# Designs tried in a protein design run: peptides against a protein of PDB entry 3VA4. Part 118

Target 1, 107 residues: chain A of PDB entry 3VA4
Amino acid sequence: EPIGQLRLFSGTHGPERDFPLYLGKNVVGRSPDCSVALPFPSISKQHAVIEISAWNKAPILQDCGSLNGTQIVKPPRVLPPGVSHRLRDQELILFADFPCQYHRLDV

## One batch from the design tools (peptide; made by RFdiffusion4, then SolubleMPNN)

Design b2_p29_3_s1 (from b2_p29_3, 20 letters changed)
Fold by OpenDDE base, seed 3:
Structure b2_p29_3_s1 (fold): chain B 107 residues (1-107), chain A 29 residues (1-29)
Amino acid sequence: as target 1 above (107 residues)
Amino acid sequence: MAEEEAERRRELERRREEERRERELEALR
């Protein structure tokens, strides 16, 4: 069962997409084998990772040294590569220029 | 002439991308 979800908002790239997040490492990237596959040229093959250690713990987001960065919206902040950021429910994230939202699923 | 016009175009495209991103951020806040 998915523990969380990452929503990619609709935009110039196309319609909204929802990605299930599971326990362990959920890789965000352009590579089609990523848990969160964002097939856009501005996304790195392995762009970021969302690690969920337990269903009752906040996920940890890390940028993987992406070319175009990972940013938190509130407050605006570029994540340094490899620095852990604890995701809040409903948190807004930019992967490159793609706005996303994390939310916890009721399991 | 052509290089200067290309540079102006690149700067305009960059600004439009930044403004789009800012609007997206504001709309989500």
Scores: peptide ipSAE 0.123, ipTM 0.573, DockQ to the pose 0.033
Fold by OpenDDE base, seed 1:
Structure b2_p29_3_s1 (fold): chain B 107 residues (1-107), chain A 29 residues (1-29)
Amino acid sequence: as target 1 above (107 residues)
Amino acid sequence: MAEEEAERRRELERRREEERRERELEALR
């Protein structure tokens, strides 16, 4: 069962999309093999990763050295590649220029 | 009346959250 969700907000790219997040590595990227597949040219093939550990279930976001970056909205911060960021519930994230929101599911 | 008030309240809350999100996203651009 999914432990979290990543919501891609609607925009010029199309409608809103929800992606389930599971234990382990959830890769965010343009590649169709990604758990969070964002098929947009400004997204790197492997853009970022959201890793959820069994022991705390708190997602850790890392940028994978993406071309257009990964940003936390509040407080504003660009994530350096490979630096861990613990996601908070309802946290807003930019993958390149695509706004997303993490939601923790009650499981 | 109570249901309509609850609906109006939910709509106002949704709108406030959207406006907050927009402001937060605009601050990054």
Scores: peptide ipSAE 0.173, ipTM 0.610, DockQ to the pose 0.016
Fold by OpenDDE base, seed 5:
Structure b2_p29_3_s1 (fold): chain B 107 residues (1-107), chain A 29 residues (1-29)
Amino acid sequence: as target 1 above (107 residues)
Amino acid sequence: MAEEEAERRRELERRREEERRERELEALR
């Protein structure tokens, strides 16, 4: 059962999509084997990772050295590769130019 | 009446959240 969600907002790429997040490493990337598969040219094959160590702990986001970067919207910040960022509930993230939102599920 | 007011309130709250999100995204673009 998922303990988190990553929402990809609607845009030119299509409708909104929700990706379940599980304990362990959830890879965000263009590769179809990623937990969060974003099949867009501007997304790296392995773009970022969301690591969830426990259901009651904030996930850790890391950029994997992506070409077009990973950014936090508020406060605005580009994540350096491999630097841990603790995700807050409802946090807005840009993978390249794709706006997403992390949501903690009540389980 | 009470259900319609509750729906109006939910729609207003949803719209305000969307407007906040759009402003935050626009400020980064």
Scores: peptide ipSAE 0.146, ipTM 0.588, DockQ to the pose 0.016
Fold by OpenDDE base, seed 2:
Structure b2_p29_3_s1 (fold): chain B 107 residues (1-107), chain A 29 residues (1-29)
Amino acid sequence: as target 1 above (107 residues)
Amino acid sequence: MAEEEAERRRELERRREEERRERELEALR
């Protein structure tokens, strides 16, 4: 069962999409093999990773050295490549210019 | 009556959260 969810908000690219997040590494990227597949030119093939070690622990977000970066919205911060960020429930994230939201699921 | 007021309150809270999100996203652009 999914432990979390990443929501891609609606925009010029199309409607909103929800991606389930599981234990282990959830890769965010343009490649169709990614757990969170964002098929957009500004997204790197492997852009970022959300790692979930346990259902009761905050996921860890890391940028994978993406071209257009990964940003936290509040407080505003660009994530340096490979630096761990603990995700909070309902946290807003930019992958390049695509706004997303993390949500913890009750399991 | 109480259920309708609770639903109206939930809808207001949802709208306020959406408006907050939009403002936070707009501030990044």
Scores: peptide ipSAE 0.173, ipTM 0.610, DockQ to the pose 0.016

Design b2_p29_3_s2 (from b2_p29_3, 16 letters changed)
Fold by OpenDDE base, seed 2:
Structure b2_p29_3_s2 (fold): chain B 107 residues (1-107), chain A 29 residues (1-29)
Amino acid sequence: as target 1 above (107 residues)
Amino acid sequence: AAEEAARRERALAERRERERAELAAEAAA
């Protein structure tokens, strides 16, 4: 069952979409086989990864060397490629210019 | 009751909209 969720907020691209996050690696990218498939040109085929090692541990977000970057919003921070960032519940993220939010599901 | 549920849903929607707007502003900056 999903342990977390990544929400893509509504925007010019269309309505809000919610992506379940599971134990292991959840790849964020333009490629359709990504766990979090964001089929937009500004998103890299494999843009980032959210790794959840356990249900009771904060997920780790890493940018995968994306073209247009991965950013934490509060406080603003561009994630260097491959550097681990522990996601906080309700954390706001930009994949390229696409606004998203991670939240932990009550499991 | 149903009224309370509706209030909760509206509050959540408003929060999400604020968050979206904030993110959009950051993306545009």
Scores: peptide ipSAE 0.094, ipTM 0.640, DockQ to the pose 0.020
Fold by OpenDDE base, seed 5:
Structure b2_p29_3_s2 (fold): chain B 107 residues (1-107), chain A 29 residues (1-29)
Amino acid sequence: as target 1 above (107 residues)
Amino acid sequence: AAEEAARRERALAERRERERAELAAEAAA
C-alpha cells in the first residue's frame, strides 16, 4: 500500500495526476518504467528519486543530475545533484518546470 | 576526495550530454 503521494498539478501538459509512493526508491523520470513517470521532454529519463526508508519517516528527495533541475518552491531552492532534501508534508517541488506536491498518506 | 569529486562531475557531464543528444535525436525525428 502506498504511504505517500506525489501530485502533478494540471497544466498545459494535461490534467492533474497522482502518483503513489512506496517504501524504497521511487524514481521520478521520463522513462516509462519509473515509479513516477513524467513523459515530458524536459524531464530526464532518471530525473530524481524520492526515497522512503520507513512509513513514519520523512522521504528524502535527491536530484539525479537532471538536465533541467529539481527545485523546492518554498523556500525557493535549487537542489544540487545527489544532495538529500528531507521532504515535508505538502512540499511543493518543481521537476524542470512541472510543479508537483508531495503529501503523506494517512495509512 | 577531490579526485573522486572530479570523476563524479565528469560522469555527470557525460550523462547530461548523452541525454541532450538523445533529446536532439527525438526532436529531429
Scores: peptide ipSAE 0.278, ipTM 0.760, DockQ to the pose 0.800
Fold by OpenDDE base, seed 1:
Structure b2_p29_3_s2 (fold): chain B 107 residues (1-107), chain A 29 residues (1-29)
Amino acid sequence: as target 1 above (107 residues)
Amino acid sequence: AAEEAARRERALAERRERERAELAAEAAA
């Protein structure tokens, strides 16, 4: 059962897409086997990871050394590679230039 | 600590270079 959701907002790439997030590591990347598969050239094959250790804990977002970076929108922050960021509900994230939003599901 | 950081940074740089090269190859295909 998904604990969270990552929403990729609609844009020039196409319509909005929602990705379920589960316990453990949810890899964000261009590789099709990623939990959050973003098949776009500006996304690294292994771009970032959202790790959820428990149902009642905030997920940890970590950039995996992506080419075009991972950023938090508000307040603005570029995530250094390998540095953990605790996601807040409704957090707005940029993977490269693709805006996404994390949402905690009611579990 | 500094040596470990340097090793991590080198590994990161190598990874980025591989990804860049792969993207270039994909674009050329």
Scores: peptide ipSAE 0.278, ipTM 0.758, DockQ to the pose 0.915
Fold by OpenDDE base, seed 4:
Structure b2_p29_3_s2 (fold): chain B 107 residues (1-107), chain A 29 residues (1-29)
Amino acid sequence: as target 1 above (107 residues)
Amino acid sequence: AAEEAARRERALAERRERERAELAAEAAA
């Protein structure tokens, strides 16, 4: 059962897509085997990770040393590699130049 | 602490360079 979702907004790449997020590590990246597979050249094979713990369902986002970075939109912040950021519900994230939004599911 | 930061930065730079090279190779294929 998904604990949250990550929405990739529509753009030049194509239509909007929703990705379910589960307990444990949800890898964001260009690699097809990523939980959140973003098959775009500007996305690193393993770009970032969203980790959700059972004891704290608020996800932790970390950049994995991506080439083009991970950013929080509001308030604006570039995430240093390996530094934990606690995601808030409805938080807007940039993976490289791709805008996404985290949504916490009521489970 | 400074040496630890420097090691992290070198590791990051190496990773980024590898990825850049891989992307260039993929584009050239």
Scores: peptide ipSAE 0.278, ipTM 0.758, DockQ to the pose 0.841

Design b2_p29_3_s3 (from b2_p29_3, 20 letters changed)
Fold by OpenDDE base, seed 2:
Structure b2_p29_3_s3 (fold): chain B 107 residues (1-107), chain A 29 residues (1-29)
Amino acid sequence: as target 1 above (107 residues)
Amino acid sequence: SAAEEQRRLEELERRREKEREERLRELLE
């Protein structure tokens, strides 16, 4: 029962992919062990984390000190490592140069 | 029917997602 979804938009890497998000820490990274596995060289092994404390609370996004950074698209903002960012529904995110979108699921 | 409504909603969601992708592409250009 996923509580949220992270959509990786289509691009040079290939087609669109949807990743379910669950309660707790959802690690975004190049490592195949990550909840959101983005197997691309520019993505750090453990790039960022999306933490969901409850289905009715906004997830918290943190960059984990990634090499190529994590950014909010609109308004543009680079996330400093370890600084909490509360995700809004339909939030657009860049992990390195890979555009993604967070979507809250109706649970 | 409920099934018809579900299909309608899925179609709307699909269309909205496509529009979001297009808007994102424009933002990233």
Scores: peptide ipSAE 0.082, ipTM 0.558, DockQ to the pose 0.017
Fold by OpenDDE base, seed 1:
Structure b2_p29_3_s3 (fold): chain B 107 residues (1-107), chain A 29 residues (1-29)
Amino acid sequence: as target 1 above (107 residues)
Amino acid sequence: SAAEEQRRLEELERRREKEREERLRELLE
């Protein structure tokens, strides 16, 4: 069923967690209603969105005007709000200061 | 046995994840 996965690395916040990603919009945020719920103060209620239009296309990541931003690790890049970024497999992402990794599932 | 093979696979995956975390730390420094 899931097409992708977002892994939140372990840290001071707690253990590692894996979030399944599906077709459509997967909202990343502090709100419990988010597909990827990151219940941490530095994460905005609706922080970012990962949109998957098709199983064989790269997901699109957008920052939703978050307070503490969304960044790509390599090469380093801060994502301007609302600007589309095509996620590569194994892409490393910072939501605020929380490191995550996108993984395309072999479905 | 199948169970042993599964455990070996899980251990390999765990090691790979640890290596990724280490690389991540290096990239963030």
Scores: peptide ipSAE 0.075, ipTM 0.544, DockQ to the pose 0.016
Fold by OpenDDE base, seed 4:
Structure b2_p29_3_s3 (fold): chain B 107 residues (1-107), chain A 29 residues (1-29)
Amino acid sequence: as target 1 above (107 residues)
Amino acid sequence: SAAEEQRRLEELERRREKEREERLRELLE
């Protein structure tokens, strides 16, 4: 069962999409092999990772040295590569210029 | 009933999600 959800908001790319997040590493990237596949040119093949542990269901977000960056929207903050950021429920994230929102699921 | 309450909660959550999306769009304009 998924532990969380990442919502990609609707935009010029199309309608919104919801991605389930599981225990372990959920890779965000342009590659179709990614758990969160964002098939857009501005997204790096392996852009970021959302890691969820059994002992701490709050996800840790890390940018993987992406070309166009990973940002927390509110308040604005660019995540340096490899620096851990604990995601809060309903936190808003930019992968490149694509806005997303994390949602914790009750399981 | 409990079922009705759950439906109301789901509707509330849906509405809040929509509002968050709208606010996000405004923020990013």
Scores: peptide ipSAE 0.090, ipTM 0.562, DockQ to the pose 0.017
Fold by OpenDDE base, seed 3:
Structure b2_p29_3_s3 (fold): chain B 107 residues (1-107), chain A 29 residues (1-29)
Amino acid sequence: as target 1 above (107 residues)
Amino acid sequence: SAAEEQRRLEELERRREKEREERLRELLE
């Protein structure tokens, strides 16, 4: 069962989409085999990773050296490649220019 | 008619999308 959720907000690309997040590494990227597949040209094939080590620990977000970057919205911060960022519940994230939100599921 | 209902639905969907975009803009400020 999923431990978290990543919501891609609706936009010019299409409707809102929700992606389940599981224990281990959840890769965010344009490649279709990514856990969070964002099939958009501005997204790198392997853009970022959300790693969940335990159900009671906050996920770790890392940019994988993406072309168009990964940003935290509030407060604004561009994530350097490979630097760990601990996600808070309801955290707002930009993958390139695509706004997303992390949600911790109560399981 | 079916055509009239379809037009009404499309207008409703357009309005909802506009509202979503406005809410998102405010969220990202």
Scores: peptide ipSAE 0.084, ipTM 0.513, DockQ to the pose 0.015

Design b2_p29_4_s1 (from b2_p29_4, 15 letters changed)
Fold by OpenDDE base, seed 5:
Structure b2_p29_4_s1 (fold): chain B 107 residues (1-107), chain A 29 residues (1-29)
Amino acid sequence: as target 1 above (107 residues)
Amino acid sequence: EEEEEERRREEELRERLERERRLEEEELE
C-alpha cells in the first residue's frame, strides 16, 4: 500500500529508519501520532508535511513553520513555511539537522 | 549463504547512501 518511503539515515540518534508514505498527508514531526514520527527535541511537533496526491505524481513537501526548519540539500535551500516543494526521487532533506531521503516505491 | 549475501548487498547499499548523503552535506556546509 505505501507509495513512497522516507528514510531517516543512521546517526547519533540511532539506526536508520524507513517510514512508509501513503496517499494524502504524511506529517513529519515530533508528535507520536505523526506518520513520520521523529521523536527528537529539535523537531517541531508538526514540523513538515509530505502530501501525495497520486501514485504517479511527485509528492509535495511543505514546512509547517518549524523552529529549526526544513532544508533541501541539493541544491541547498531552506524551505519557507507553507511553500510547496516538489520532491524528486532520491531527494535529500534535512528536518532540522536530521538527514532524510525520499524514495519513490514501485506500485 | 543466500541470507548472508543479501545482508552484504543491503550493507553495501546503505554505505553508498550514507556516502552520498555525506558528500551532499559537505557541499551544504
Scores: peptide ipSAE 0.017, ipTM 0.435, DockQ to the pose 0.017
Fold by OpenDDE base, seed 1:
Structure b2_p29_4_s1 (fold): chain B 107 residues (1-107), chain A 29 residues (1-29)
Amino acid sequence: as target 1 above (107 residues)
Amino acid sequence: EEEEEERRREEELRERLERERRLEEEELE
């Protein structure tokens, strides 16, 4: 059923967690109703969005004007709000200071 | 035995990914 996965690595906040990603908009944020709910003070209520238009297309990541930003790790890049970034499989992402990894699932 | 081996493989993968993460994050600092 899920097309992708976002993994939150383990850290001071606790153990790692895996979030399923589906077709459409997967909102990343502190709000509990987000698809990827990160209940941490440094995360904005609606921090970013991962949009998947089709199972055979790479997801698009956009920052939603978050306070502490969204960054690609390699190569290092801060995402300006609303600018589309195509996610690569196994790509590492920072939401604020929380390291995550996108993984494409075989459907 | 199979369950323990699977758990060890998962732990090894986790440690590898966390190490790779730390090394790549140093490029942002």
Scores: peptide ipSAE 0.017, ipTM 0.441, DockQ to the pose 0.018
Fold by OpenDDE base, seed 2:
Formats: structure tokens, sequence, C-alpha cells
Structure b2_p29_4_s1 (fold): chain B 107 residues (1-107), chain A 29 residues (1-29)
């Protein structure tokens, strides 16, 4: 069952979409095989990873060396590739220019 | 039961990631 959710906000690309996040590595990228598939040209094939080690632990977000980067919105911070960032519930993330929000689910 | 399902899902995701990396390692960007 999903432990978390990544919400892609509505925009020029279309309506809002919610992606389930599971235990382990959830790859964010343009490739259709990604757990969080963002089929947009500005997204790298393997853009970032959200790793969830347990239901009661904060997920770890890492940029994978994406071309257009991964950024935390508040406070604004560009994530250097491979640097671990612990996600807080309801944290806002930019993958390239696409705004997303992490939401913790009760399990 | 839920823990086992989560573990299976974790393994599936890990295998997918490994496959993706193998195929797309040179095309991260």
Amino acid sequence: as target 1 above (107 residues)
Amino acid sequence: EEEEEERRREEELRERLERERRLEEEELE
C-alpha cells in the first residue's frame, strides 16, 4: 500500500495528478517506467528519487543530476545532486519548473 | 500481511530502478 503521495499541481500541462509513493525507491522522471512518471521534456529520464525506508520515517529526496534541477520551495533551496533532503509532510518541491507537494499517508 | 505486501512492492521498485539505471545510465539528463 502507498505510504505517501506526491501531488503534481495543475498547470499548463494539465490537471492535478496524485502519484502514490511506496516503501523503497520512488523514481521521479520522464521515463514511463518511473514510479512518478512526469512525461515532460524539461524532466530528466531519471530526475530524482524519493526513498521511503519506513512508514514512520521521513522520505529522503535526492536529485539524480538532473539537467533542470530539483528545488525545495519554502525555504527556497536547490538540491545538489546526490545530497539527501528529508521531506516534511506537505513540503513543496519543484522538479524543473513543475510544482509538486509531498503528503504523508496514514498506514 | 501488509508488511509483506510493502516488501514485495519495495523489491519491485528496486528491480525497476536497477533496470532503468542499466538502460538509461547515460541518459540521466
Scores: peptide ipSAE 0.017, ipTM 0.419, DockQ to the pose 0.031
Fold by OpenDDE base, seed 3:
Structure b2_p29_4_s1 (fold): chain B 107 residues (1-107), chain A 29 residues (1-29)
Amino acid sequence: as target 1 above (107 residues)
Amino acid sequence: EEEEEERRREEELRERLERERRLEEEELE
C-alpha cells in the first residue's frame, strides 16, 4: 500500500488527480513511465524525485534539473537541482506551474 | 426518509470536499 500521496490540484489541465507514493524513488515527470506522470509540456521528462526511505521518515524531494523548476509554496522557495528538501505533511509544491500537495498516509 | 437522509449526507460530503479543495488552491495563489 502507498505510504504517501501526491495530489495534483484541478486546473486548466483537467480534474484533480491523486498519485500514490511508495518506498524508494517516486519520479515526477512528463514521461509516462514516471511514478507521478504529469503529461504536460512545461514538465520535464524527469522533473523531480520524491524519495521515501522509510515509512516513519519524511520524504525527500529533489529537483532533477528541470527546465521550469520545482518550488515550495510556503514558505516560498525554489529548489536548486539536486538539493534535498524534506517534505512536511500537507506541503504545497509547484512543479513548473502545476500546484501539488504532499500528504502522508497512515501506515 | 432514509433516501433523503442519504442524499443530504452525500451532498454535504461533496460540498465539504469542494470547499476544502478551494481553500487548498487559494493557499497556492
Scores: peptide ipSAE 0.013, ipTM 0.366, DockQ to the pose 0.014

Design b2_p29_4_s2 (from b2_p29_4, 16 letters changed)
Fold by OpenDDE base, seed 5:
Structure b2_p29_4_s2 (fold): chain B 107 residues (1-107), chain A 29 residues (1-29)
Amino acid sequence: as target 1 above (107 residues)
Amino acid sequence: AEEARRAEEERLRRERLERERALEEEEAR
């Protein structure tokens, strides 16, 4: 059962999509093998990772050295590659220019 | 005037090269 959700907001790329997040590493990237597959040219094949160590712990987001970066929207912050960012519930994230939102699920 | 024009042309060439590299890297990464 998913521990969290990553929502990709609707935009020029298409409609809103929700991706389940599980315990362990949830890779965000253009590669279809990614748990969060974002099939867009500006997304790196392995762009970022959301690691969930436990259901009661905040996920850790890391950029994987993506070309177009990973950013926290509020407060604005570009994530340096490999630097851990603890995700807050309802946190807004930019993968390249794609706005997403993390949501913690009750499980 | 010619120096300013040359500088602008060179800037545009650099920007194009950077965009091309970014596109190639988007495919590679």
Scores: peptide ipSAE 0.091, ipTM 0.480, DockQ to the pose 0.072
Fold by OpenDDE base, seed 3:
Structure b2_p29_4_s2 (fold): chain B 107 residues (1-107), chain A 29 residues (1-29)
Amino acid sequence: as target 1 above (107 residues)
Amino acid sequence: AEEARRAEEERLRRERLERERALEEEEAR
């Protein structure tokens, strides 16, 4: 069962897309094998990872040394590669220039 | 003038090469 969700907002690339997040490592990247597959040239093959250790724990976001970076929107912060960021519910994230939102599912 | 035509052809060649390099870099990461 999914524990969380990552929403990719609508844009020039197309409509909104929702990606389920599970326990363990959820890789965000351009590779089709990623849990969150973002098939865009500005996204690295393995761009970032969202790790969920338990249903009652906040996920950890890390940039994987992506070309175009990972940023928190509010407050604004560029994530250094490999540095852990604890995600808050409803947190807004930029993978390169793609705005996303994390939210916890009540399961 | 033939010089102006040659200069434009060279510009277009450089732009193509830069675009190819950018695509290769995007594919590598």
Scores: peptide ipSAE 0.074, ipTM 0.461, DockQ to the pose 0.040
Fold by OpenDDE base, seed 2:
Structure b2_p29_4_s2 (fold): chain B 107 residues (1-107), chain A 29 residues (1-29)
Amino acid sequence: as target 1 above (107 residues)
Amino acid sequence: AEEARRAEEERLRRERLERERALEEEEAR
């Protein structure tokens, strides 16, 4: 059962999509093998990772050295590659120019 | 003229190399 969710907001790419997040590493990237597969040319094959250690712990987001970067929206911040960012519930994230939102699920 | 033909072939070669590099960069990231 998923313990979190990443929502990709609707845009020019298409409709909104929800991705379940599980314990362990959830890779965000263009590769179809990614847990969060974003099949867009501006997304790196392995763009970022969301690591969840427990249902009651904040996930850790890291950029994997993506070409077009990973950003936190509020407060605005570009994530340096490999630097750990603890995700807050309802946090807004930009993978390249694609707006997403993390939220914790009740399990 | 032979010079004009060679210049056009060189231009097309450069354009192909630029496209190949762009595709390689897209696949590498």
Scores: peptide ipSAE 0.072, ipTM 0.464, DockQ to the pose 0.038; fails the geometry check
Fold by OpenDDE base, seed 1:
Structure b2_p29_4_s2 (fold): chain B 107 residues (1-107), chain A 29 residues (1-29)
Amino acid sequence: as target 1 above (107 residues)
Amino acid sequence: AEEARRAEEERLRRERLERERALEEEEAR
């Protein structure tokens, strides 16, 4: 049972894709071994991590020292590597230039 | 003729090394 979802919006790369998020560390990256595998050249092998400690806690997003960065869209903010950001429901995130949205799921 | 052959081999080795380094840099990010 997924606790959250990361949606990758449609774009030049193709159609919209939804990735389930679970308890623990959900790694976002180009590596196929990542929980959220984004197979794009501008994405680092291990780009970022979304850590969910509990179903009733806000996930923590951290950039892993990615080349092209991780940004919060509104309000605009570049995340320094290793700095914790608490995700809000429906928050918009840029991994490099790929727009994504976090959704909390009811469990 | 032998000098020209050696120079070409060295050029090809350099080009290969540069390509391998560029690939490693792309893989490392």
Scores: peptide ipSAE 0.064, ipTM 0.449, DockQ to the pose 0.033

